# Designs tried in a protein design run: peptides against a protein of PDB entry 6MBK. Part 137

Target 1, 240 residues: chain A of PDB entry 6MBK
Amino acid sequence: GFEMVNFKEEGFGLRATRDIKAEELFLWVPRKLLMTVESAKNSVLGPLYSQDRILQAMGNIALAFHLLCERASPNSFWQPYIQTLPSEYDTPLYFEEDEVRYLQSTQAIHDVFSQYKNTARQYAYFYKVIQTHPHANKLPLKDSFTYEDYRWAVSSVMTRQNQIPTEDGSRVTLALIPLWDMCNHTNGLITTGYNLEDDRCECVALQDFRAGEQIYIFYGTRSNAEFVIHSGFFFDNNSH

## One batch from the design tools (peptide; made by RFdiffusion4, then SolubleMPNN)

Design b2_p15_8_s1 (from b2_p15_8, 7 letters changed)
Fold by OpenDDE base, seed 4:
Structure b2_p15_8_s1 (fold): chain B 240 residues (1-240), chain A 15 residues (1-15)
Amino acid sequence: as target 1 above (240 residues)
Amino acid sequence: SRKWAMLISRAFLDV
């Protein structure tokens, strides 16, 4: 029902190959295809994760390191997905000095500076961990862990992380959702949920799409796209 | 298109 297309200005997106009706389930992604905190724990990162309190406490950082480890692994299952990710982001961590100066007149500057400070501190911490921790010796990023790598991974996670249920549905965990997150964003309602019975993310069409049209989905605030556990779809009238 | 460029994930702030 859809295909991946590289749009000149928008990067990768999904294009309908047939007519898709509003509310039609056109896309689903099984848990096994997701990059999750659990998949991070089950990866080469697992031994380090099990001993580092920050990785354990901060699932987003665990995902960032999972991305970096998988990116550094030529045979990673997620290589095709990772290659679709932007090399750079239009996020505060990539702001030029002039952009930061412009923001000095706004309240956003405090958040930007906090993000810079926190990201730098995290990098410094994990640089030391990677250099000194015995379980870091097997990480493919050990000899190539730069701030640019960390900035990229953090920005990737920040812009693409989603909350999904754990396998047992008892808790929420963080996930990157390949293929689904290639949809470009539009304003609207969250039309993505998690089907625990089939153990998959499910996305229904926000509107009618004709064959050849780009499929746009509302992801909410991507930094914290919350999937409605057990309730199907959340209709947030973000009429801000 | 500027994706959610401005959304600072607060989750990265707590370290």
Scores: peptide ipSAE 0.031, ipTM 0.679, DockQ to the pose 0.099
Fold by OpenDDE base, seed 5:
Structure b2_p15_8_s1 (fold): chain B 240 residues (1-240), chain A 15 residues (1-15)
Amino acid sequence: as target 1 above (240 residues)
Amino acid sequence: SRKWAMLISRAFLDV
């Protein structure tokens, strides 16, 4: 169906190995392969999660720490996925001084500064937690938790987090979706949903793709990507 | 795009 390819300009993406038709289910990812708040709770982070109110309240931070713990774990199931993630991002947390100066003339500067301050505060808080909390002693990042690590994890989660249903479909949770999130973006409709019966993310082709073509998907704004439980797919005409 | 990255950053919950 498809293969992972490192494209020169886009980085890692998916290339069709055969013709794929529009609306064809070409990609699915079972829940067990997702990095979720639930998988974070079930990981080495679980004991700390159970005692830290911020981790409990902020699923995105829980995912960031889950990502860091798994990155620091040589035997992590998600190592192949983590190795495909960018080492740096074009997010505000990575803006150079000149980029920040350019934004000073815009309303966006306040959001950038807010992001910097919030991320720095979170880092300072969790640095103290990791150094002092008994349940942090077993975390593989305990002796190597830098701001750079946190910035990377936060940026990874910000750019790749999705809302998926819980196993019972009663509420939503946050997830990183390996393999699926390797698709590069194009304008179009959201063609990804969650199949609760099969307990998997499902992606149908936005258009016809020929063998050898890069497979593009519209995720919308990933941070706002919601999977519609009842219809399976969420279709949005909005370009983000 | 940087604009897209900025929009995503706004959706990250603050503490």
Scores: peptide ipSAE 0.030, ipTM 0.663, DockQ to the pose 0.106
Fold by OpenDDE base, seed 2:
Structure b2_p15_8_s1 (fold): chain B 240 residues (1-240), chain A 15 residues (1-15)
Amino acid sequence: as target 1 above (240 residues)
Amino acid sequence: SRKWAMLISRAFLDV
């Protein structure tokens, strides 16, 4: 087993409560526990989603609003997960003026400014939608939707979104994977996949972990966090 | 881990 621990330097992580062997299935997360585009559609956001073209076209924005709605809902099933998320991120949307000035000499500055501009435009659009759209009246964020809320949700999704299969396996959708995303990252191989038969994310141990050790997982380049939804985990032992 | 946040950011640029 494992337990959630707040590591002083790394924040929340998972610690082994027993010895875990390499390739052992130690963690699984059923679809019903995931925050997905589908769970967003089935939530209080669903009526607005069904009528807003941007929410329909951009699953990541749908997840961001789903996250905000659930955060604003005291009885949300995902409250324990949401409370483990950072309050701030070391992402471009949180860069101070001096940090941006240091990046002015780099090619990264264009991406930073692009993120700021796009996020600000999205916020302005959705602020108007939330204020004026009939289906937004029941959203728990109706009276509390700030740019800070939006940049937090966007940053949370940017840092934690994953691709998973749809229930029928015919397409991919976006998901936040509670509990699993609490593992801190190390270099290695992807040891996480989706089991369609059991309808769950599965994670096997990258290496042997002793009781009391922190469990690390390689998420790959999170930009390419295509869970290769293959019926098996590809363990390439060459990255150890 | 803070470093991985920058690479996924492009997905929000399309609006």
Scores: peptide ipSAE 0.028, ipTM 0.674, DockQ to the pose 0.086; fails the geometry check
Fold by OpenDDE base, seed 3:
Structure b2_p15_8_s1 (fold): chain B 240 residues (1-240), chain A 15 residues (1-15)
Amino acid sequence: as target 1 above (240 residues)
Amino acid sequence: SRKWAMLISRAFLDV
């Protein structure tokens, strides 16, 4: 019922190919198609993950390395998704010197400098790990791990990571959600949840969309989408 | 697909 389209002002988005009704389940993504901390653990990164405390403690960094490993793998299942990601981002890690100078008059400068410093420290740490750790020899990025690579992966995860339940529903984990993350934002209510019974991410329409209209969703107030594990959708009377 | 590009996920800041 939808197609990916490049909208001039908004970039890539989803367009309805038929009329979609409000609250209609128009999009679902099974767990097996998601890039998760668990899929990272089950990948070529798994042996290193099992021995590195930072990767274990920081699921977002694990996802960043998962993206880099899969991007460097020509036969990766996620190649079609990774190719849809921006090559650059409007994040502080990409700010030019003049943009940083402009921010010096604001309180935001401390957060920007903190992000730069932390990202640089993480890169320096993992550069050493990749060069010295025996399990890093199996990584496709072993001989190609630049700061630009790490900056891109961190920015990709920062802008697109979502919280989903684990398979048993006992905990939350982090995921990138292919296809779903192509939807552009509008004001409204969260219409995306996780169905544990069917083990899939589900998105219902925020409103009626006609054939040819762009499909928008509400991302919430956070940089990261948080799926409502316990209450389903924020629809009054939606039993989903 | 401009998801929340501007909000620094604090999750990367805690290292």
Scores: peptide ipSAE 0.032, ipTM 0.696, DockQ to the pose 0.080

Design b2_p15_8_s2 (from b2_p15_8, 7 letters changed)
Fold by OpenDDE base, seed 3:
Structure b2_p15_8_s2 (fold): chain B 240 residues (1-240), chain A 15 residues (1-15)
Amino acid sequence: as target 1 above (240 residues)
Amino acid sequence: SRKWGMLIERAFLDV
């Protein structure tokens, strides 16, 4: 029903290959295809995760390291997805000196500096962990872990992370959602949810799309409050 | 593409 296309102004997106009706379930992604904190625990990162308090406390950092480990693994299941990710981002971590100077007149400058400082501290901490921890010897990134690698992974997670339920539905965890995150944004309502019965992310069409049209979704405004509430998902209690 | 990372509020500060 859709194909990946490079749109000149918007970059990669999804294009309809047939007419899609509003509210039609056109896209679903099973849990097994997601990059999650749980998949990180079950990967080569698992032994280190089990012994590092920061990885355990910060699921976003666990996802960042999961991305780096899988990127460095030629046989990774997620290679096709990782290759679709941008090599650079328009995030504060990539701002040039002049861009930072323009922000000095704004209240945002304190948050930008905080982000730089925190990211640098995290990198320094994990660089030491990777060099000294016995379980880090199994990581494909052990001999190649630069700040640029960490900056990229952090920015990838920061821009693409979503909250989804755990398998038992008792808690919320973090996930990257391949294929789904290729949809570009438009104004509207959140039409993505998680179906616990089928254990999959589901996206229904926001509107009618004709064959050949770009398929857009609404990500939400993604304030901190909306990130908690929406996280890219409407928890439809699909009470059948 | 997803661009929400431009919001500083989503920085890895969520401890």
Scores: peptide ipSAE 0.033, ipTM 0.684, DockQ to the pose 0.100; fails the geometry check
Fold by OpenDDE base, seed 5:
Structure b2_p15_8_s2 (fold): chain B 240 residues (1-240), chain A 15 residues (1-15)
Amino acid sequence: as target 1 above (240 residues)
Amino acid sequence: SRKWGMLIERAFLDV
């Protein structure tokens, strides 16, 4: 077993309540608990999604809006999860002027500026959509959609999105995985996959953990985290 | 790490 703990330096994480052995299946999350593009389509966002080509084409943006809508909904099933998310991030969209200046000497500056421009353009587009589209009238964010909101949602999705199979296993879709993404990360092998038979994300222990130890897993680069459909698991030592 | 991983060009691409 494990428990949620707020660690001093790492924020929320999972702590083992018993000894866990390497490769032991200690954590699983059924599809019904995931925030997915499909759950976005089935939410209050669904009518707008069906009418907006960008939402349809960009699953990550759909997740960002799904996250914002659920955050603005007091009775959302995902409120407990959303409350565990950082209010701010150390990602490029939150870089201070000095950090940007430091990066000006590197090739990374172009990517940072690109991300700024893209995010700003997306915000401007969707601000207009939310203000004018009939299906936006019922969105809980209708009268409160700021750049800060969008920046937060984009950053949340960017740092936490995963590729999982669709229900029929024919395609991949994007998902936020509550509880699982509370694990803090360490270098190692990918030990998470998707079990289509049981329709759940499954995580096996990267190493032995003793009772009382924080459970770490390796996500790789989360934005590029991909579950293997056929094998359920894949092991990659690609640290990012 | 997350910070450097988010500096990649393909993060939240435009349509």
Scores: peptide ipSAE 0.026, ipTM 0.630, DockQ to the pose 0.083; fails the geometry check
Fold by OpenDDE base, seed 2:
Structure b2_p15_8_s2 (fold): chain B 240 residues (1-240), chain A 15 residues (1-15)
Amino acid sequence: as target 1 above (240 residues)
Amino acid sequence: SRKWGMLIERAFLDV
């Protein structure tokens, strides 16, 4: 019921290929397709993850390294998804000197400096880890880990990470949600949740969309989507 | 695609 389209102003988005009704389940993404902390642990990063306290403590950094490892892996299952991600971002880690100078007159400057400083420190730490840790030897990024790589991965995760339940529903973990995160933002209500019974992310239409219209979703507050965790959505029109 | 501007509330903090 939709297709990926490169919109001139908004970049990649989803366009309806048929009429979609409000509250219709038009998009779902099974757990197996998600990039999660768990998939990071089960990847080539797993041995290093098991030995590094920061990767274990910070799921967002684990996702960033997972993203980098998969990007550097030509046979990665997530290559099609990774290729849809922006190569650069308009976030603080990409601000030019003139932009930073302009922001010095604003309260935002403290956040900019914090982001830059923290990211630089993390990069320095992990550069050393990747160069010296035995379990890093098999990482595809072993010989090519730059600050540019790291700031890209961090920015990708910061802008796209979501909270989803663990498989047993007992805890919350972090995930990148391919295909779903291609939807651009509009004002409204959160229409995405996690169906634990079917073990998938589910997105229902915020409004009626006609064939040819761009499909928008509401991300919630500014950064990470908080999912309504439940056993499943009740849909008036389940397209499954 | 998901894009957010200047303020990213969830920071990557040092541990």
Scores: peptide ipSAE 0.037, ipTM 0.699, DockQ to the pose 0.083
Fold by OpenDDE base, seed 4:
Structure b2_p15_8_s2 (fold): chain B 240 residues (1-240), chain A 15 residues (1-15)
Amino acid sequence: as target 1 above (240 residues)
Amino acid sequence: SRKWGMLIERAFLDV
């Protein structure tokens, strides 16, 4: 029903290969394909995760390190996904001096500076951890962990993290959702939920799409995108 | 155009 296409201005996106009707379930992604805090714990990062309080407390940082570890692993299952991610972002961590100066007249400057400070401090902390912690010796990023790496991973997670239920549905965890997050954003309602019975993310079409049209979906704020367990689509409160 | 995620409050706070 769809294909991945590299659009000139928008980068990668999904294009309909047939007519898709509004509310049609056109895309689903099983948990096994997701990059989650749990998959991070079960990866080469697991031993370090089990001993680092920050990784344990901050699932988004765990995902960032999971991305970095998998990116540094040539045989990673997620290599095809990771390679579709932007190499750079239009997020505050990538702002040039002139962009920052422009924002100095706005309230947003405080958030920008906060991100800079927090990211720098986190990098410094984890650089030391990676250099000194015994369980970091097995990480593929051991000898190659730059601020640019961390900035990229943080920005990737910041722009793509989603809240999904744990396998038992008892808690919420964080996930990157390959294929699904390749849809470019449009304003609208969240049309993605998590089906616990089938253990998959499910996305229904926001509108009718014809064959050859790009498929757009609403991610909300992305970093705080919360999926409804089982069935729940079209949240009115998520309209922008 | 601004991409989503540019101004994410408290996304990566220090612990």
Scores: peptide ipSAE 0.037, ipTM 0.681, DockQ to the pose 0.074

Design b2_p15_8_s3 (from b2_p15_8, 6 letters changed)
Fold by OpenDDE base, seed 4:
Structure b2_p15_8_s3 (fold): chain B 240 residues (1-240), chain A 15 residues (1-15)
Amino acid sequence: as target 1 above (240 residues)
Amino acid sequence: SRSYGMLIERAFLDV
């Protein structure tokens, strides 16, 4: 019903190969295909995760390192997904000096500086961890962990992390959702939820899409999407 | 693909 297409201005996106009607379940992604905190724990990162309080406390950082480990693994299951990710982002961590100077006229500058500081400190911390911790020796990024790597991973997670339920539905966890997150953004309502019975992320069409049209979704009011764990779906109007 | 120039609510905290 859809195909991956590289659009000129928007990068990768999904294009309908047939007519898709509004509210039609056109896309689903089983949990096993997601990059989650749990999959991070079950990966080569697991031993280090179990010993590092920051990884344990910060699921987004765990995802960032999971992403880096898998990127550094030629045979990673997620290589096809990772290769679709931008090599650089339009996020604050990639702002040039002139862009930052321009932002000094706004209230956002303090948050930008905070991100820079936090990211730099995190990198420094984990660089030391990777160099010294015994369990880090198993990581494919052991000898190739640069700030640029970390910046990329952090930015990838910032732009693509989603809240999903745990397998038992008792709490929320964080996930990157391959294929689904290729959909570019439009204003509208959240049409993505998690089906715990089938253990999959489900996306219904925001509107009618004709064959050949790009499929857009609404990410929400922020960069990451939140699922309604118990009801699966919820609709929120965006006030843009 | 998802890419935002905006700040996120769930920030990476300091260590």
Scores: peptide ipSAE 0.029, ipTM 0.681, DockQ to the pose 0.079
Fold by OpenDDE base, seed 1:
Structure b2_p15_8_s3 (fold): chain B 240 residues (1-240), chain A 15 residues (1-15)
Amino acid sequence: as target 1 above (240 residues)
Amino acid sequence: SRSYGMLIERAFLDV
């Protein structure tokens, strides 16, 4: 009921190929198609993950490296997805000097600087790890790991990571959700949840969409979506 | 596709 389209102003998005009614389950993504902390552990990154405390403690960083490894792998299953990701972001890590100056009068400047500092330190740390750790030798990024690479991966994860349940539903983990995250944002309610029985992310239509219309979803107040583990769907009636 | 210029609370923290 939908197709990938490159919209002139909004970049990649989803377009309805038929009429979709509000609350209709039009999109689902099985766990096997997700980029998760678990898939990172099961990838070429796995051996390094098992030996690095930061990767183990920071699921978002694990996803960032997973993304970089898969991007550098021509035969990666996720290549079609990765190719849809922006090459640059409007996140703080990409702010130019003038943009930062606009924030100097705000409290946000401290958070921006903190993010710069943290990201730079992480890069420096992992650059050393990649160069020296035995389990890093098989990583496709071994000979090409720049700050720009890391900044991109971090920003990709920051803007697209979601909380989903583990397979047994006992905990939450982080995931990038291909296809689903191609939907551009509109105001509304969160209409995406995780179906543990079918082990898939499920998205119902926020509103009626006619054939040929772009399908929008509400990301929430944050770029990171949180799935309701027990009830499936989360409805945020709070406006910010 | 997603792109946000806002600060996200789930920052990549120093660890």
Scores: peptide ipSAE 0.033, ipTM 0.693, DockQ to the pose 0.070
Fold by OpenDDE base, seed 2:
Formats: C-alpha cells, structure tokens, sequence
Structure b2_p15_8_s3 (fold): chain B 240 residues (1-240), chain A 15 residues (1-15)
C-alpha cells in the first residue's frame, strides 16, 4: 500500500501505491522490528548496559548507543533503517557558529548551551567507559567512537524516540519505530497507537490519500510520540 | 523522515 520515496525537499517519505481511506489501518510495525531499550539490553550492548548506571537510568542514551552499535555492525538487522536516517540534523548540536551567535539574542540560547554542555559531558564520560570497561571491548565502536558519532546518535534519538508500552503494558519504554517514522509531518490528529494484543504499533490514515500521494502523519507538538497504555489508537489534537 | 525536534524535547542529562 506504500513505498519509500526520496522526495527532493523533504528527504525520505512514504508514498501511497493505492488509494487509502481515512482511518484505514495502512501501517503497522511489530515490536520485534523496533529499536527499544529492551532490544539494546539484548544486543551486544547488553553486558555494558548491565554494568553502567547511566545507560540503565537513561533509556534515551541507551537507544543512542544501541543505534551506534547497530550502525557499526554490517550485518545488523536494522541496517536498512539506519541508512534512511539523516547524516546530519538541523538541530542545535549541528548549528554553525554564526547561528549560535544569532541565537544569543534569543531565549533559545540557554537550551542550545545546555545541549552542547550535556552532550559533551556525556561523550567524555562514555569515551572513557568504552576505552576502559571490559564489556566495551566487544562493541563494534570500540576503536571508532567520535563526538560526531555521539552527536549524530543523540540527535537521531532526540528527534525520533517514542514512548510505547512494555510488553505487559505495565510501564512505558522508549523506541525508535522503523518505517513508521519515515512518514513526514503534517498538522492534524494523532492517528498512531500501540496494539498490545497484537504487540505492534499501528497507524491509521489521517485523511484520504490517493495513489501516488505522499502519506503524512501528525507527530504532535513534539518530535517524539507518546502512546497511551492500553488505549490502542489515540486520536487527539496535540497541537496547542 | 522525522527531524522535528529543534530544541530540547527530551533532554539528555547527566545522571
């Protein structure tokens, strides 16, 4: 019902290959295809995760390292997904000096500086961990872990992380949702939910899409999506 | 593809 297309101005997106009606379930992604904190724990990163307090406390950082490890693994299941990710982002960590100087006159400068400082500190910490921790020796990034790598991974997670329920629905966890996150953004209602019975992320069409049209979804007011546990689909205008 | 977050949406903080 859809195909991946590289649009000139918007980058990768999804295009309908048939007519899709509003509220039609056109896209679903099983949990096994997601990059989650749990999949990070079950990956080559697992042993280090089990012994590093920061990875355990901060699921977003765990996802960032999971992403880096899988990127550095030629046979990773997620290689096709990772290759669709931007190589750079228009986020503060990628701002040029002139852009930062311009922002000094705005309230946003404090957030930018905070991101810079925190990201740099985290990199320094984990660089040392990767160089010295025994369980880091098997990581594919052992000899190739630069600030640029970390900046990219952090930015990727920051812009694409989602809250989904755990398998038992008792808690929420963080996930990158391949294929689904290829949809570009438009204003509207949240049309994505998590189906715990089938253990999959489900997306229904925001509107009618004709064959050949790009499929858009609503991300909400933030880059990350939030799922309501046990609600399935959540339809709300999150743009306030 | 998604790259919406321009500012701090999910802060990466040191623990």
Amino acid sequence: as target 1 above (240 residues)
Amino acid sequence: SRSYGMLIERAFLDV
Scores: peptide ipSAE 0.036, ipTM 0.709, DockQ to the pose 0.080
Fold by OpenDDE base, seed 3:
Structure b2_p15_8_s3 (fold): chain B 240 residues (1-240), chain A 15 residues (1-15)
Amino acid sequence: as target 1 above (240 residues)
Amino acid sequence: SRSYGMLIERAFLDV
């Protein structure tokens, strides 16, 4: 149905290998393939997670550390996914000094500085935790945890995290969704949801795509996709 | 691939 392609202007995306009709379920990703807060708890990070209140309270940070631990693990199940992630991002944490100066004339400067400050504080805190906590000794990043590592992980999570339901559907959790997040953005409606019965993310086609065309999805107006927002999903009765 | 640029609605909170 689709293949990964490097498009000249947009970078990597998905291209249809056959004709896909609007509303056709062309892509699904089972929970077991997702990087989630739960998979972080079940990983080498689990013991530390169980002892650190910040990791427990902030699922996005848990995902960031999960991503770093898996990146540092040659035999990680998610290596193929992690290798597709950008090494750098067009996010405030990567802005050069001159770029920041240009933003001084805007209200955005306060948000940028706040993000810098918060990220630096988080790094300092967790650097100490990793150096001193007994359960951190088993982490593959124990002897290699730089600000650049943390900046990358934070930016990866910020740009790719999604809200999905827990297994029992009682709560929401955060997830990175391999393969699906390769789709580039276009204006439209959210066509991705979570099927609890089959325990998978499901994406239906926003429009007809012919063989050879790039497949676009609508991310929404938010930095995160939300799978539990009823109003935005499939406007039609999403039977999924 | 996904990128949301400057506007981060669910920013990392201060620790």
Scores: peptide ipSAE 0.028, ipTM 0.681, DockQ to the pose 0.103; fails the geometry check

